Peptides against a protein of PDB entry 4CIC. Designs and how they scored, part 94

Target 1, 148 residues: chain A of PDB entry 4CIC
Amino acid sequence: KVSTKGHYGVQAMFDLAQHFGEGPVSLKSIAERQGLSEPYLEQLIAVLRKAGLVKSVRGAQGGYILAREPRDIKVGDIIRVLEGPIAPVESVSQDDPEHSLKFDFSVTKSVWEKVKKSIEEVLDSITLADMLKDAEEAQMAQGYMYYI
Target 2, 147 residues: chain B of PDB entry 4CIC
Amino acid sequence: KVSTKGHYGVQAMFDLAQHFGEGPVSLKSIAERQGLSEPYLEQLIAVLRKAGLVKSVRGAQGGYILAREPRDIKVGDIIRVLEGPIAPVESVSQDDPEHSLKFDFSVTKSVWEKVKKSIEEVLDSITLADMLKDAEEAQMAQGYMYY

## One batch from the design tools (peptide; made by RFdiffusion4, then SolubleMPNN)

Design b2_p18_7_s3 (from b2_p18_7, 7 letters changed)
Fold by OpenDDE base, seed 3:
Structure b2_p18_7_s3 (fold): chain B 148 residues (1-148), chain C 147 residues (1-147), chain A 18 residues (1-18)
Amino acid sequence: as target 1 above (148 residues)
Amino acid sequence: as target 2 above (147 residues)
Amino acid sequence: RPLSTDDILEIPEERPLP
């Protein structure tokens, strides 16, 4: 499961990708379009800015822009910045050192590591540019459904 | 997300796979070997039994066995039984129907659906028999490190 | 904060199975 933080972070970054090249976008306008609370978005954007994925622009038309082109930002980059390393399973507390659990723990751990790797591969294969393309294709498909 | 329920369910099913063909295993012995509480394991086993992955054996040597061979039980089967369909994202409450969120929601949803499909493919590619083989290979590798 | 493993694979604490 991607956290709400990761999910909304991807939404906010995707909104900035849709407006890439149009100039800075206000947090208020992102919040309104993405159905996010502005205070929550401020926290997300602060993290994304610190990681160098987003830039703040000052002035009367101030706001935020992507710090890189949409093709140079993977979904995996956004998730790693917001959440850190993708872990497949909650760390079952290593706290019970005593029992013979080591062996069974290793095989089950390998299953979850395979799941992790698979998630990372998927998220690293998708850029914000890929998401923009998918959105355009979906809009064209909807447009064709209204003209039929 | 694989919950603790899914994680411990896979551990319990793997323990039963290791003892497959040896007869019924007590919940107590599984709990002790897997570091699980017996009451928690009882709940897991009840669900797994209802789904037909585990059988209860009655008698003096009573306990539980796999209902199918380890090769016929995927990790994905265990997870689906315990957690239901693998959801990649917590359902952000569908509760706000009104706003123009539909379009952005579709593209971000497709990302998470790709993640879901990838998880399902991995979990459906691994059987309890594959896990047994991996355990044997790991034991042999450890045995060779001690000589 | 690293991706809370809890956010991608919620291993819920031993909550009683519903």
Scores: peptide ipSAE 0.026, ipTM 0.794, DockQ to the pose 0.335; fails the geometry check
Fold by OpenDDE base, seed 1:
Structure b2_p18_7_s3 (fold): chain B 148 residues (1-148), chain C 147 residues (1-147), chain A 18 residues (1-18)
Amino acid sequence: as target 1 above (148 residues)
Amino acid sequence: as target 2 above (147 residues)
Amino acid sequence: RPLSTDDILEIPEERPLP
C-alpha cells in the first residue's frame, strides 16, 4: 500500500505539475484543489522541499513550484522521499530479538524482493509528465461524451 | 509491505509444501521449523483451512496437509485468503467522511491501480512449487561452494 | 481486511510527521 502520505504527496506534486510554468502556487490553493488539510500539506511540502523536488518562492505572490520539469520527476522519486526505500516486508523491528524473524527463509524473502522490484519498476516508469498526459486524455474523453 | 500475517502465512504454507506427500505435519513442528508461535500459527492455519488451502487430519499422527498440490497454490491465493484483496492504497476507512479521500483524483488512482496490478501479477506468477524449486536450487548452490 | 498496499508498502500511518 502507498501510505496516505505517499498518496497525498503524489497528489500535491501532480497539482504543482499542472501549474508548472505558471509561477508559484500557494499551499492554500493546492489544499483546496486536492482536498488536503493545509497543515498536513505544509508537512509534506517541507519534506519534498528538503529533498529538492520543490522550491519555495518568497514574496507577495510566493508559494511553491516544482524544482525540476515534470518529465524529470518519477512517482518513485516522490514515494522514496516521503516513505523511504520501498520495503517488501514489514521489518519486524530488530529490537525484539525473540520475535526477530529468526528464519529469514531465503526463499520467502526472494518472493518479497520480486514484489518490491515490480513496484519499483512501475513507480519509476511513471513521471509527472506521464500523469499530465493521462489527465489531458481523460479530459478529452469526457468532453467527447458530453457532445454525443 | 506484506503484513506479518501474509509473510508468516506464506512461510507456513511453504513448510507444508516441503512435506507434501509425507503425510500430516503437526502445528508444533511447523512452528519450530519456521520460528513461529504455535498460537499464532493456529490462527493462520484456521483461516487457511476455512479457505480450503489446507486440510486437517485427525488421529494420533494428525496434523495438517496442503489441500492441493504445491503447483496449484499461488502465493497470491495465500495472500488474498489471509489479507483479502490486494489494495493499492489504504482505503482511509470510509467512516471518517471528513478525511475521506474526497478527491479520488482519477489520475492518481490510476497510478495505484498499476501498482496493484503489478503486485497481483507477481504473486499470481509464483506457486508453492516454484518456491520448492528455488529452495532446491539454493541448496545445490550452497553445496557446491563447500567443495 | 483486504490486503492494503500499506501491507505491501509500509504506508506509515498518518503519524504526525515529526
Scores: peptide ipSAE 0.030, ipTM 0.794, DockQ to the pose 0.108; fails the geometry check
Fold by OpenDDE base, seed 2:
Structure b2_p18_7_s3 (fold): chain B 148 residues (1-148), chain C 147 residues (1-147), chain A 18 residues (1-18)
Amino acid sequence: as target 1 above (148 residues)
Amino acid sequence: as target 2 above (147 residues)
Amino acid sequence: RPLSTDDILEIPEERPLP
């Protein structure tokens, strides 16, 4: 499972990408569109802001904007900020302190490292701009299905 | 993280692969070699047996063997048996019943489907035979570093 | 609390198999 945090973080960042160039978006409006609780979104956006992926704009029409262009934000960047390193193999050894997996069976570790690398490559290959393009293409395809 | 269940399941299956052709291996011996609790391994092996990846051998020297050759068992097969479908995108919607993610944003779903597919492709590309080969190569490399 | 990386692969912790 993609974590609820990673999933909602990508959704919130994608919402901000859809409004990129339109000015600051309120957390309330993002929460309503994405089906998120506003308090949960506040926590996510605070992390994303600290990482420099999002900027806070102050004022009566204050809110949040992407700190970079959608093309300069990878899905992998969002996930790393919210969840840390993508699928760290090392954490299998930390959560069971009693079973000191003394045998770091290098072979099983290498399988999970291959999986990790593959996930990283996929998530680092997708930008918010790619997601915007995919959304536009999907909308056009739906629009064409209604006109046929 | 790979689940403790998936991780230990692959370790237990790999241990059985290392002993493939030597006859039945006791759960106790697998547990000792892999640093697993025997009760936990009993649960794992019961699932793997029901899925037909492992066979139980009865007798005084009873135990478990791989049901297929190591080349005919993918890591992906082990994970699917133990954990179900690899990273089901659908389960994000089920665990928070109050937040009916009504907006199945098809685009975000497609990102996770790409990740899922990539994981499946990797795990389906690795057999227990590939893992045995990698272990032999690693042992040879260590042996050459001592000389 | 640091978000445990457990979430992308929510690979269930050792819940005893039912």
Scores: peptide ipSAE 0.024, ipTM 0.797, DockQ to the pose 0.405; fails the geometry check
Fold by OpenDDE base, seed 4:
Structure b2_p18_7_s3 (fold): chain B 148 residues (1-148), chain C 147 residues (1-147), chain A 18 residues (1-18)
Amino acid sequence: as target 1 above (148 residues)
Amino acid sequence: as target 2 above (147 residues)
Amino acid sequence: RPLSTDDILEIPEERPLP
């Protein structure tokens, strides 16, 4: 499962990708477009900035930009920054060392590791550039429906 | 993400798979082997029973059995019973219809749908019989390390 | 109501069953 934090983080990063090359985008404008609270977005952007996925620009036309090209940012990179390692299962408390030794634990763990790997592969296969392309294709498809 | 409920549910079902064909297993014995509280396990088993994945046997040697062979129970079936549909993202409340119309919502949704599909494919590819086989292979591998 | 972000990632912590 991806958290709300991950979900909204990807939305905010995608908004910045749509404006990539246009200069700095204000948090207010991102919040308005994405339907996020500005204070919540500030927290997300602070984490993303600290991780080097976004840059802050100072000045009257200040705001945020992607720190890299959209093609160089995977969805998996955003999720890892916001949520940490993709956990397939909630941390079963590692604190019972006696249970760690049972074969059953190893087998069940392997199932979740397979799920983890699968999620990672999917999220690492999708860039912000791929999302931009998908958006353009969707917009073209809608545009054709309005002009017919 | 799989919940603790899903995790422990798979463990309990796997314990029942290990004892498949040996007759009914008591909840107490499952709880002891899997390190689950008996009350928690009772709740899990009640859901799994209602879904028809386990059967209760009555009597002095009563308990629970798998309702089907281990090969006929996917991990995905267990998770769907315990957690419902595999949600890649926790439900962004569908209740803001104005946000539903933005292209950005559609694109981000498609990412999560891809993740969902991938999780479903993995969990539906693993049966309790596959898990039993993996356990046997792991046990053999450990047995070879002691010699 | 602003969707509280906290509701979506509840990894059910082991609530000790009472």
Scores: peptide ipSAE 0.019, ipTM 0.788, DockQ to the pose 0.139; fails the geometry check

Design b2_p18_7_s4 (from b2_p18_7, 5 letters changed)
Fold by OpenDDE base, seed 2:
Structure b2_p18_7_s4 (fold): chain B 148 residues (1-148), chain C 147 residues (1-147), chain A 18 residues (1-18)
Amino acid sequence: as target 1 above (148 residues)
Amino acid sequence: as target 2 above (147 residues)
Amino acid sequence: TPLPTDDILEIPEERPLP
């Protein structure tokens, strides 16, 4: 399950990727396009900015831009910034009472580590540029279906 | 991220797998070995029983057993029973206001679908028998370090 | 008692960011 924070963070970053090279995008415009509350988006963007994924531009045409090219931002980078480590197995181990059979814990931990690794591999294989390409391909496919 | 429910559910099912063929295991004994509260485990086992992954045995030596062999129970089966569909992309789409650019939503949805599929593939590739084997191998490896 | 879900895979419901 992707957190709402991660989901909306990827959505907001993708909106900024679609406008990459067009100049600063207002939070209001992102919020409107992505169906996000502006206050919620402000909090997300503040975190993303602090992590250096987003830049704030000041002025009358102020707003936000991607700090890097879409190809240089992985979905995994966005998720790690917003949620921390992808599926931290360690948070499950802190509530393990001292009397838990450490061995059974090790085997169950290995399952979750495999899941974590799989999620990381997927999210690190997808860039904002890949998402832009997928968007363009889907738009072309829809365009062709309306002309038949 | 795995929910506590999914984690403890897999842990409890793995405990039952370790005792598979030895007869019924009491919830108390599972709770003690796995560091779970007995009331919490009762709730988990009730769900797992209803789904047909666990059987209740009645009597003085009553308790729970796996309903199937460990090789016939995937970790994915346990998680689906306890948590429902692994990463339902649809739950994200229900809060999509009518005015969201359906297109951007489709691309972001595809990312989460790829994540979902990858999680499902991993969890469906691991059986309780695989976990038992990994446990035996780890126990042997520890034994060899002491000799 | 509701199961304490430390939902690591929680799609957190829209909890306002603290």
Scores: peptide ipSAE 0.021, ipTM 0.792, DockQ to the pose 0.105; fails the geometry check
Fold by OpenDDE base, seed 3:
Parts: structure tokens; sequence; C-alpha cells
Structure b2_p18_7_s4 (fold): chain B 148 residues (1-148), chain C 147 residues (1-147), chain A 18 residues (1-18)
């Protein structure tokens, strides 16, 4: 499960990608379109801005824009910024350092590392531009179903 | 992140795989070897037993065994039993059915479905027999570093 | 106490960002 933070972060970044080149988008308008609370979105955007994925534009038509083109932002980049490294297992091992569970722990760890790598490969293979294209294709497919 | 339930479930099943053919293993011995609380392990084993991955053996040498050979149990089978279908996104959509977020929701959903499929493929590619082999190889490699 | 299902795929509910 991608965290709600990661999920909403990808939604907010995708909304900014859909409006890329149209100028700054207000947080309010993103929140309304994405069904997010404006305060929650403000926190997400603050993190994304600090990571250099989003830029703030000042003025009467101020708001946010993508800091890079949609093709230059991977879903994996968004997730890493919001959640940090994709860890497949939370370190259960912090509480009891003593007992010799080293070996069985290594094999199970390898399983989860394989899962991690697989997730990273998928998320690094998808850009915001790929998502825009998929959205356009889906919209065209829906449009064709109304005209047939 | 694999749930603690999935993680410990795989550990417990792997412990039973390591002892496969040696007879029934007590929950206490699994709990001690895997660093699990016995009450927690009892709950896990109860679920795994109901799913037909584990069998209970009665008697003085009673305990638990794998219900199938290690080669016939995928890690994905264990996770599906303990956690249900690997759902990449909980349905965030339950609380507000009204607003027209259908389209953007579909594309983001597709991303998570791709992640889900990739996880399922990985977990379905690994059996308890593969884990046993990896453990043997790791133990041999450690043994060779001491000579 | 239910062990926190640190699901691989746990979308933690809307916890306020720290």
Amino acid sequence: as target 1 above (148 residues)
Amino acid sequence: as target 2 above (147 residues)
Amino acid sequence: TPLPTDDILEIPEERPLP
C-alpha cells in the first residue's frame, strides 16, 4: 500500500502536470479537483517544493507549477521525496537487538528486498508524462463510447 | 511495507519449512527461534491452518507441520492468506462518493495496480523451497568465510 | 493490541503530516 501521503502526492503532482504550461495553479483549485483538504495539500506541496519538484509563483495569479517537465518527473521521484526510500518492511528489529535471529532474518529480508526492487523499478518506469498520455487515451476511449 | 503480520507469517512458515520431514514443531520452539511472542504466533498459525497451509498434529510430540511441501507453497500464498489480496491502495473512495474525481482517480489507480501486479509476480515466483535453498547457500557461504 | 499491520501496501489513513 502506497501511503495516503504518496497517493495524494502523486495525485497533486499529476494535477500540476495536466496544467503544465497553463501557468500557476492555486492550491485551492488542486484541492477541489483532487478531493483533498487544502491544509493537507499545503503540507504535501511544501515538501515537494523543498525537494525541487514544484515551484511557487508569487502574484495575483500566483500558485504552483511543476519545477520540471512531466517527462522528467518519475512517480518514483515523487514517492521517494514524500516517503523516503521505499522500504518493503518496517524494521521490526529495533526493539530487541539481543537474540541471534540473524540467519532466518537474512532470507526473509532478501524476499522483501526483491519486492522493494520490483516496486522501485515500476515506479521509476512511470513518468508524469506517461500518466498524462494514459489519461488522454482513457478520455478518448470514453469519448468514443459516447459516439458509438 | 509488508505488514508485521505478513513478515512474521513468512518467518513462521519458513521455520516450518526448515523442519519439514522432521515431524511436528511446537509453537513455543518456533516462537523462540523466530523471536515471536507465542500468543501472536498462535493467532498467525490459526489463520494459516484454516487456510490449509499448516496442519496441527495432536499428541505428546504434537505441534504444527506444513500442510504441503515447501515447493508447493509460494510466499504470495502466505501473504494472501494473512493479509488478503495485495491491494496497493486502500479504497480512499469510500468517504466521498459525490465529486467527479473519477478520471484522475483512474490513472493514479492504474499506477498502483501496476505496482500490485509487480509485487504479486515477485511473491508468486518465490516458494518456501527457494527460501530453503537460499538459506543453505548463505550458510555455506558463511561457513567458507570461516575456513 | 492488534499489531500495526505495517502492510507493504498499507496506505496509512490520513495522518496529519508531521
Scores: peptide ipSAE 0.023, ipTM 0.790, DockQ to the pose 0.121; fails the geometry check
Fold by OpenDDE base, seed 4:
Structure b2_p18_7_s4 (fold): chain B 148 residues (1-148), chain C 147 residues (1-147), chain A 18 residues (1-18)
Amino acid sequence: as target 1 above (148 residues)
Amino acid sequence: as target 2 above (147 residues)
Amino acid sequence: TPLPTDDILEIPEERPLP
């Protein structure tokens, strides 16, 4: 399960991607468009900025921009910044001395590692540019439904 | 992320798979082997039993057995029984009237649906029989490191 | 109000059962 933090972080980054090249966007405007509380968005953006995914622009038209092009930001990069490693399997403490227990734990661990890898592969296959393209395609599809 | 409930549920089901064909296993013995509290395991087993993945055997040698062969139980089946649908994308309430918001929500939703599908495919590709085989292979590999 | 944590992927850490 992607946390609410990851979910809203991807939404905020996608909003910044939609405005990429238009200049800095205010947190207020992102919050309004994404249905997020401004204080919550400030916390998300602070983390994303510290990780170098977002830049702060100062001035009367100050705000935030993507620090890289949308094609150079994966969804996986956003999630790793906000949540850390995707699904850390907590190592069941190796301290149980019975050899049988250690073995059973290794097999179950391998299942979760396969799940983790699969999630990472999916999230690393999707860029903000891919999301922009999907948005444009869906807007075109909706636009065609309104003009018929 | 699989819940602790899903994680321990898979461990308990795997323990029952290791003893498949040997007869009923006591919850106490599963709890001891898997490092689980017996009361917690009772709750897990009750859910798994109700879903028809586990059978209760009554008697002096009473306990639990798998209700199906290990090859006929996917990890995904265990997780769905314990947690429900794998990663329900809670629909962000469609009640926000602005058309732009609905659209952005659809694109972000599609990302999570892709993740969900990928998790389901992985968990449905792994059976308890596959886990038993992986266990045997790893035991053989450890045995070769001691010689 | 805590934002609903729609935890889609969280494996809760093994909190030792008390």
Scores: peptide ipSAE 0.023, ipTM 0.791, DockQ to the pose 0.240; fails the geometry check
Fold by OpenDDE base, seed 1:
Parts: C-alpha cells; sequence; structure tokens
Structure b2_p18_7_s4 (fold): chain B 148 residues (1-148), chain C 147 residues (1-147), chain A 18 residues (1-18)
C-alpha cells in the first residue's frame, strides 16, 4: 500500500511535472487542480523541498518547480522521501519491546522481504516522465473516441 | 505493507503447516510457539475457519488443522481472508464521500494498480508448502555451519 | 476487542502531518 501522504505527494509532483519548463507553479493552482487543501500541500511541499525534489522560486510569479527533470525523479524517490523506507510490515517491535515478536521466523520475514522488493522494483521503474507519457497516451485515446 | 493481522495470520497458518499430518494442534501450543496471545489467536483462527482455510477438531485431543494441503494454500489466500482485497492504496473514498479524491487522476491510479498487481503476484506465488521448504533449507544451512 | 489492525499502509486521511 501507499499512504495518503505518498499518494498526494505523487499527485503534487506529477502536477509539477506537467508544468515543467513553464516556470513556477503556485501552491494554490496545484491544490485546485489536484483536489488538495493548500495547508496540506504546504506540508508536503516543505518535505519534498527539504529532500531536494522541489525548488521554491521567490517573487510575484513565485511558486514551485521540480528540482530535476521528470525523467530523473522516480515514484520510489517520492515515496521514500514522504514515508521513509518502503517497509513491507510495520515492525510491532518499536513501541513495545516486551511484545517484540520473539519468534519472528526467518521464513515469514522472507515473505515480507519479497513483497518489499517487488514494491521497490515497481516504484523505482516508474519516473515522472513515464507518468507524463501515460497521460499523453490516455488523452490521445480519449480524443480518438470522440471522433468516432 | 501487511497488517499485524495478516502477519500473525501467516505465522499461525505456517505453524499449522509445520504440523500438517500430525493431527490437531491446540491454540495454546500455536500461541506459545509463535509468540501470540491466545485471545488474539482465537480471533484469527475464527476468521480463517469461517473462510475454510482451517478446520476445528473436537475432543480431548482437539484443536485445529489446515483444511487443505499446504501446497493448496497461498499466502495471498490468507491475506485476502484476513484483510480483504489487496489494495495498493486505501481508498479514502469509503469513509468521507465529500473528500473523495475528486481528481483521482487515471495516471496516478495506474501507478498504484501496478503496485497492487505486483503484491498480488508475489503473494499468490508463495504457498505454505514453499514456506515449509524454505524452512527446511534454512535449517540444513544452519546445521552445516556448526560442523 | 477488534484485532489490532495496524493498517498495512494507512492512507492517512488529510490529517496534519505529524
Amino acid sequence: as target 1 above (148 residues)
Amino acid sequence: as target 2 above (147 residues)
Amino acid sequence: TPLPTDDILEIPEERPLP
């Protein structure tokens, strides 16, 4: 799974990718297009900026831009920044050391590690440029359906 | 990710797989071996039994057994029974319809669908029999390191 | 008592980021 934070973070980064090369985009305009609250988006963008995925531009036409080209940003990079390491299972072990899964059988761990690796491989195989291409292909397909 | 419920469910089912063919296993013995509370395990086993993955045996030597052979139970089957459909993203849409992700862009959905499919493929590729084999191989490897 | 469902991946509602 991906958290809402990860989901909305990918949406916000994709919006910035769609406007890449057009100059700075305001948080208001991203929020309106993506159906996000401005305060929530401010928090997301602050994290993404600190991680060096987004740049802030100051001035009357200020806003945000991608810090790198869409091809150089993986979905996995966005998720790792917002959620931390892709964990296949929340280790119950951090909050109650006495309920540490004493018998965290190596075999059951191996199942979850396989799931983790599979998620990482998928998310690291998709760039914002791939998402842009998929959006263009989807728009072309819709355009053809209206002419028939 | 997998929930604690899914994780413990797989552990309990794997314990039953290790004892498959030996007869009924008590919940107490599973709880002790897997580090689970008996009350928690009772709830898990009740769900797994209702789904037809586990059978209860009555009597003085009563307990639980797998309802099918370990090869006929996928990890994905256990997870689907305990957690429901493997969702890549919890759809926020169920609890607050007004905060339904109005702009659930088809492209972002496609990313999560790819993740879902990948998780499903992995979990459906692993049976309890595969887990038993992996455990045997791990025990043999440890045995050889001590000589 | 409901089983502790530590949600695999909470899609957090739009909660303020902690």
Scores: peptide ipSAE 0.021, ipTM 0.785, DockQ to the pose 0.088; fails the geometry check

Design b2_p18_8_s1 (from b2_p18_8, 8 letters changed)
Fold by OpenDDE base, seed 2:
Order: C-alpha cells, then sequence, then structure tokens
Structure b2_p18_8_s1 (fold): chain B 148 residues (1-148), chain C 147 residues (1-147), chain A 18 residues (1-18)
C-alpha cells in the first residue's frame, strides 16, 4: 500500500506541477485543493524541500515551487524521498548474525523483490509531466461529454 | 504493502507446496519450518481453508494439504484471499458520498491503479510450482558451490 | 461478527510497502 504519506506527497507535488511557472503556491491553497490538512502538508513539504524536489520562496507572495521541471520529477523520486527505498521485504537478515549463515534463500523473498522491481519500474516511468498531460486529456474528454 | 499476513500466508502455502503429494502437514511442522507462531498460522490457515486453497485432513496423521496442485495456485490468489484486492492506495473515496459526484479524476488515482495492475500482473505470473522450481534450482546451485 | 483481528505478530511488517 502506498502510504498516506506517499499518496499525499504525490498529490502535493502534482498540485505544484499544475502551477509550475505561475510562481509560488501557498501551503494553504495546496491543502484546500488537495483535501489535505495544512499541518500534515507542512511536514510533507519539509521533507520534499530537504530532498531538493521543492523550493521555498520567501516574501508576501511566498510559498513553494517545484525545484525542477515536471518532466524531471518521477513519481518514483517522490515516493523514495517520502518513504525511502521501495523495499518489499525488510531483509530480516540484519539483526541475527547467527542466522545470517542460513542462506535464507527465501523463495518468498524473490517474489517480493519481483514485486518491488515492478513497482519501481512503474513509478519511475511516470513523471509529473505525464500526470499533467493525463489531466489535460481528461479535462478535454469531460468537456466533450458535456457538450453532447 | 504485502502485510505480514500476506508474506506468512505465501510462506505457509509454499511449505504446503513443498510437501504436496506427501500427505497432510501439521501446523506445528509448518510453523517450525517457516519461523511462524502456531496460533498465527492457525488463523492464516483458517482463511486459506475457507477460500478453498487448503484442505484439512482429519485423523492421527491429520493436518493440511493444498486444495489444488501448486501450478494451479498463483501468489496473487493467496494475496487476494488474505489481504483482499490489491489496493495500492486505500481509495479514500468510500466514506464521503458527497465527494462521489466529483468525478475525482485524480490523476494520482491513475498512478496507483497502474501500480496495482503491475503488482497483480507479477503476482499472477508466479505460481507455487514456479516457486518450487526456483527453490530446486537454488538448492542445486548451492550443492555445486560445495564441491 | 467481529472480523477476527489477526493477532498481528509484532514482527515488522516485512513488506511495508508504505
Amino acid sequence: as target 1 above (148 residues)
Amino acid sequence: as target 2 above (147 residues)
Amino acid sequence: PAKPKFVEESEDPILTLV
């Protein structure tokens, strides 16, 4: 399951992508549009800023902007920043050095590694620019359905 | 998230696959081999049995067996039984009926749907028979490194 | 009928696909 943190992080980054080039966006406005609590969004933005995905702009029209163009930010980059490496299985193998000698050829571990790789491939194939395009296409499709 | 439930469920089902054709396996023996608590395994097996993935055998040599051949059980089938539909994101959309009218064309939802589909494709591509084969290949590879 | 709460064994959810 993508955590609430990853989900809301992608939503917040997508909101910033929609306003890319328009100047700084306030956390309040993002929170209102995305249905997020402002305090929660502040925590997310702090992490995203520290990772260099978001920039803070100071001043009366201050707020946040994407630190890169939407095409240069993958969904996978956002998730890795917020959640860390997409680790399917925490390798239980770190703590017990005696059990480290069991080549824990967990065939089950290989299943989860395949799942991880698949998720990474999907999330790394989607940029914020792809999401913007998908949103535009959907808005156009909706506009046509209301005129028929 | 593959929950601990999904993970241990796949382990337990794989243990039953390794013993497929040898007769019923006791929960105790599965628990010991897989490093699971017996009470937790009982809960997992109860769900798997109710879903028709495992059968209970009664008697002195009683226990559990796979209800199907290992080739006829996908990892995806086990996960769906234990965890339900693979939902990458809990669709927040269930609880607010007023928001249901917003065609919540959440482009973000489409991302998670793509992730879902990809996970489903992977898990549905792997059978317990594939896992058995992978285990045999790994055992052979280990055997060759000791000579 | 209360969904039987699986006693989550306190073992770290191996796949916290957070």
Scores: peptide ipSAE 0.034, ipTM 0.802, DockQ to the pose 0.077; fails the geometry check
Fold by OpenDDE base, seed 3:
Structure b2_p18_8_s1 (fold): chain B 148 residues (1-148), chain C 147 residues (1-147), chain A 18 residues (1-18)
Amino acid sequence: as target 1 above (148 residues)
Amino acid sequence: as target 2 above (147 residues)
Amino acid sequence: PAKPKFVEESEDPILTLV
C-alpha cells in the first residue's frame, strides 16, 4: 500500500519539481494546486525537510524548494522517507506476543519479498525529472489535440 | 499492501495445495496449521469457494479441496478474489463530488499504474505449484544442514 | 520517537497497493 502520505508526498514533491529553479514556493500555493489541506501539507513537508529532500527558504518570498535536482530524487526516495521501508504485508505488530505469527512461512514471505523488490525497482527507476518529462509530453499531446 | 485477508488467503490456499490429492481437509486443521482463527478462515474460505478456487466436500470426511490443480492457481488469482483488483491508489469514493481530485495528476497516476502492473506481473508469475516446489526445496535445504 | 500522526484527512484515498 502506498499510503495517502506517500501519494500526496509524491504530488507535493512533483509540484516543487515543476517550480524548480523559479525560487521558493509557499505551502499555500502547493496546497491550492495539489488539492491538499495546508495543515496536512505542512506535516508532509516537515518530514520531507527533515529527510533532506526539501529546503525551507526564509524571507518575504520564503517557502520551500527541492533540496536536490529533480533528476537526483527518485520516487522510491520519497516513499521511503514518508512511509519507511516498502512492506507489501503489514507486519502484524510484534506487540501481541501471543499471536506471533509463529509460522515463519518462508514461502509466503518469499512471495511478498518478490513483490517488495518489484515495487522498489519500479519506484527507484522513476525520478522527479522523469515525471516532469512525462507531464510535458502529456501537455504537448493535449495541445496538439486542440490544434488538429 | 496485501491485506491480512490476502496474506492469510494465500496461506490457506497454500495449505490446501500441500494436501492436494490427499482428499478434503477440515477448516479446523488448516486453522491449526496456519495459526488462523477458525471463524476467520471460514470467512476466507467462503469467499474463495464462491470464486471457484476451492470446493467443499460433504460427508464424514468432509472439508475443502482446491477446485483446480496447484499449477492452475496463481497467487494473483487468490489476491484478486480476496481484495479485488490490485489498485495502487484506491480512487477516493466518487461520492464526494466536491473533492473530485480536480487534478487528474495523470503523471502521478502513471507512477502508481506502473507499480500496479509490476505487482500483477509478479503475482501472476507465481502459482501454488511454484510455492510447493519452493517449500520442498527449503525443507530439503534445512534437512541437508542437519546432516 | 512517535511516528507523527498525520491528520487523517477523512477522504484520504487508501492507496491499497496490494
Scores: peptide ipSAE 0.039, ipTM 0.795, DockQ to the pose 0.142; fails the geometry check
Fold by OpenDDE base, seed 1:
Structure b2_p18_8_s1 (fold): chain B 148 residues (1-148), chain C 147 residues (1-147), chain A 18 residues (1-18)
Amino acid sequence: as target 1 above (148 residues)
Amino acid sequence: as target 2 above (147 residues)
Amino acid sequence: PAKPKFVEESEDPILTLV
């Protein structure tokens, strides 16, 4: 489950990708566009900045930019920064040795590892540049439907 | 999200698959083997029974059995019964029409639909029979390392 | 009829399937 945090983080990063090369974007403008609260977006951007996915620009025209080109940022990178490792199962803390429920959950664990790997492969196959291209193609397709 | 419910549901169904053809298994014995509380397992089994994945047998040797052969039960079927539709993102309730955030989340939505499809494909590719085979292969591999 | 609330035991590993 991509949390709300992961979902909105991808939206905010995609908004920054759409404005890549145009200069710094204000959090207010991102919030208004993506329908996010500014306080929530501030928290997301703080994490993304600490991870080196975004940069802050200071000054009167201050705001945020992507720290790398859209092609160099995978959706998987954004999710890992916001959610941590894509773990299908949080392993209960190994620390209680007595409830060594010796049940070889190896087989059930293998199911979840297969799911994890599949999610990772998908998210690591999609860049912000791919998302920009998909958006452009969708806009062009809509434009053609209005002229028929 | 495969919740704990989904996880433990797959474990309980796998336990029933391991005993398929041996007759009814008590909830107590499943709980003891799978490390589940009996009250929690009763709730899981009630849902799985209502969905027709398990049957209850009545009597002194009463308990539960799989309703179908292990090969005819996908992990995806278990998860859909317990969790509902596999959704990668909780869609914020469509019910607040005023936050018609006009943002064409079409592109971001497409990312999550790709993730959904990928999860569905994996879970629908694994049966309880595949899990039984994997368990047998793992036991054989361990047996060979001790010689 | 109220959906039976699963007693989520707090210790249950939340499979955060992403």
Scores: peptide ipSAE 0.039, ipTM 0.794, DockQ to the pose 0.087; fails the geometry check
Fold by OpenDDE base, seed 4:
Structure b2_p18_8_s1 (fold): chain B 148 residues (1-148), chain C 147 residues (1-147), chain A 18 residues (1-18)
Amino acid sequence: as target 1 above (148 residues)
Amino acid sequence: as target 2 above (147 residues)
Amino acid sequence: PAKPKFVEESEDPILTLV
């Protein structure tokens, strides 16, 4: 499960991608567009900024911008920054050597590693630029449905 | 998230697969082998039984068996029974129609749908028979490291 | 149907699919 944090983090980063090249965007405006609480968004943006995915601009027209082009930010990069490594299973018992040696544990672990790899491949295949393109295509499709 | 339920459910089903054809296995013996509490395992097995993945056998040598052959049980079947539909994101706001209409929501949703499909494809590609084979191969590999 | 409240064990591996 992508946490609420990962989900809203991708939404906030996508909002910044839509405004890429237009200058700094205020947290308030992102919060209003994305339906997020401003305090929650502040926490997300602080993490994303510390990871170098977002830059803060100071001044009267201050706010946030993407630190890189949308094509250079994968969804997987956002998720890893917010959630850490995509781990399908955290085995609590790294410390119990008796349970780690059970052969059955290794086979079940391999299932989850396959799931992990598959998720990573998907999330690393999608950039913010791909999301922008998908948005543009769907907006065109909706626009055509309103004009017909 | 595959929940703890999904994880331990797959472990318990795999234990039953390893004993498939040997007759009924007691919950106590599964719990001991898998390092699960017996009460927790009882809850898992009750759900799996109700879904028709496991059968209970009554008697002095009573216990549980797989209801189908290991090849006919996918990991995805176990996960769907224990957790329901694989949802990569907890949909916070199914109930807020105003947020569902935002175009941005549809694009982000499509990302999670791609992740969902990918997880489903992986979990539906792995059977308990595949896990048994992987176990046998790894046991042989370990046996060769000791000689 | 009431979702079965599973007893969570304190040592239960948290499968966080991120």
Scores: peptide ipSAE 0.038, ipTM 0.799, DockQ to the pose 0.079; fails the geometry check

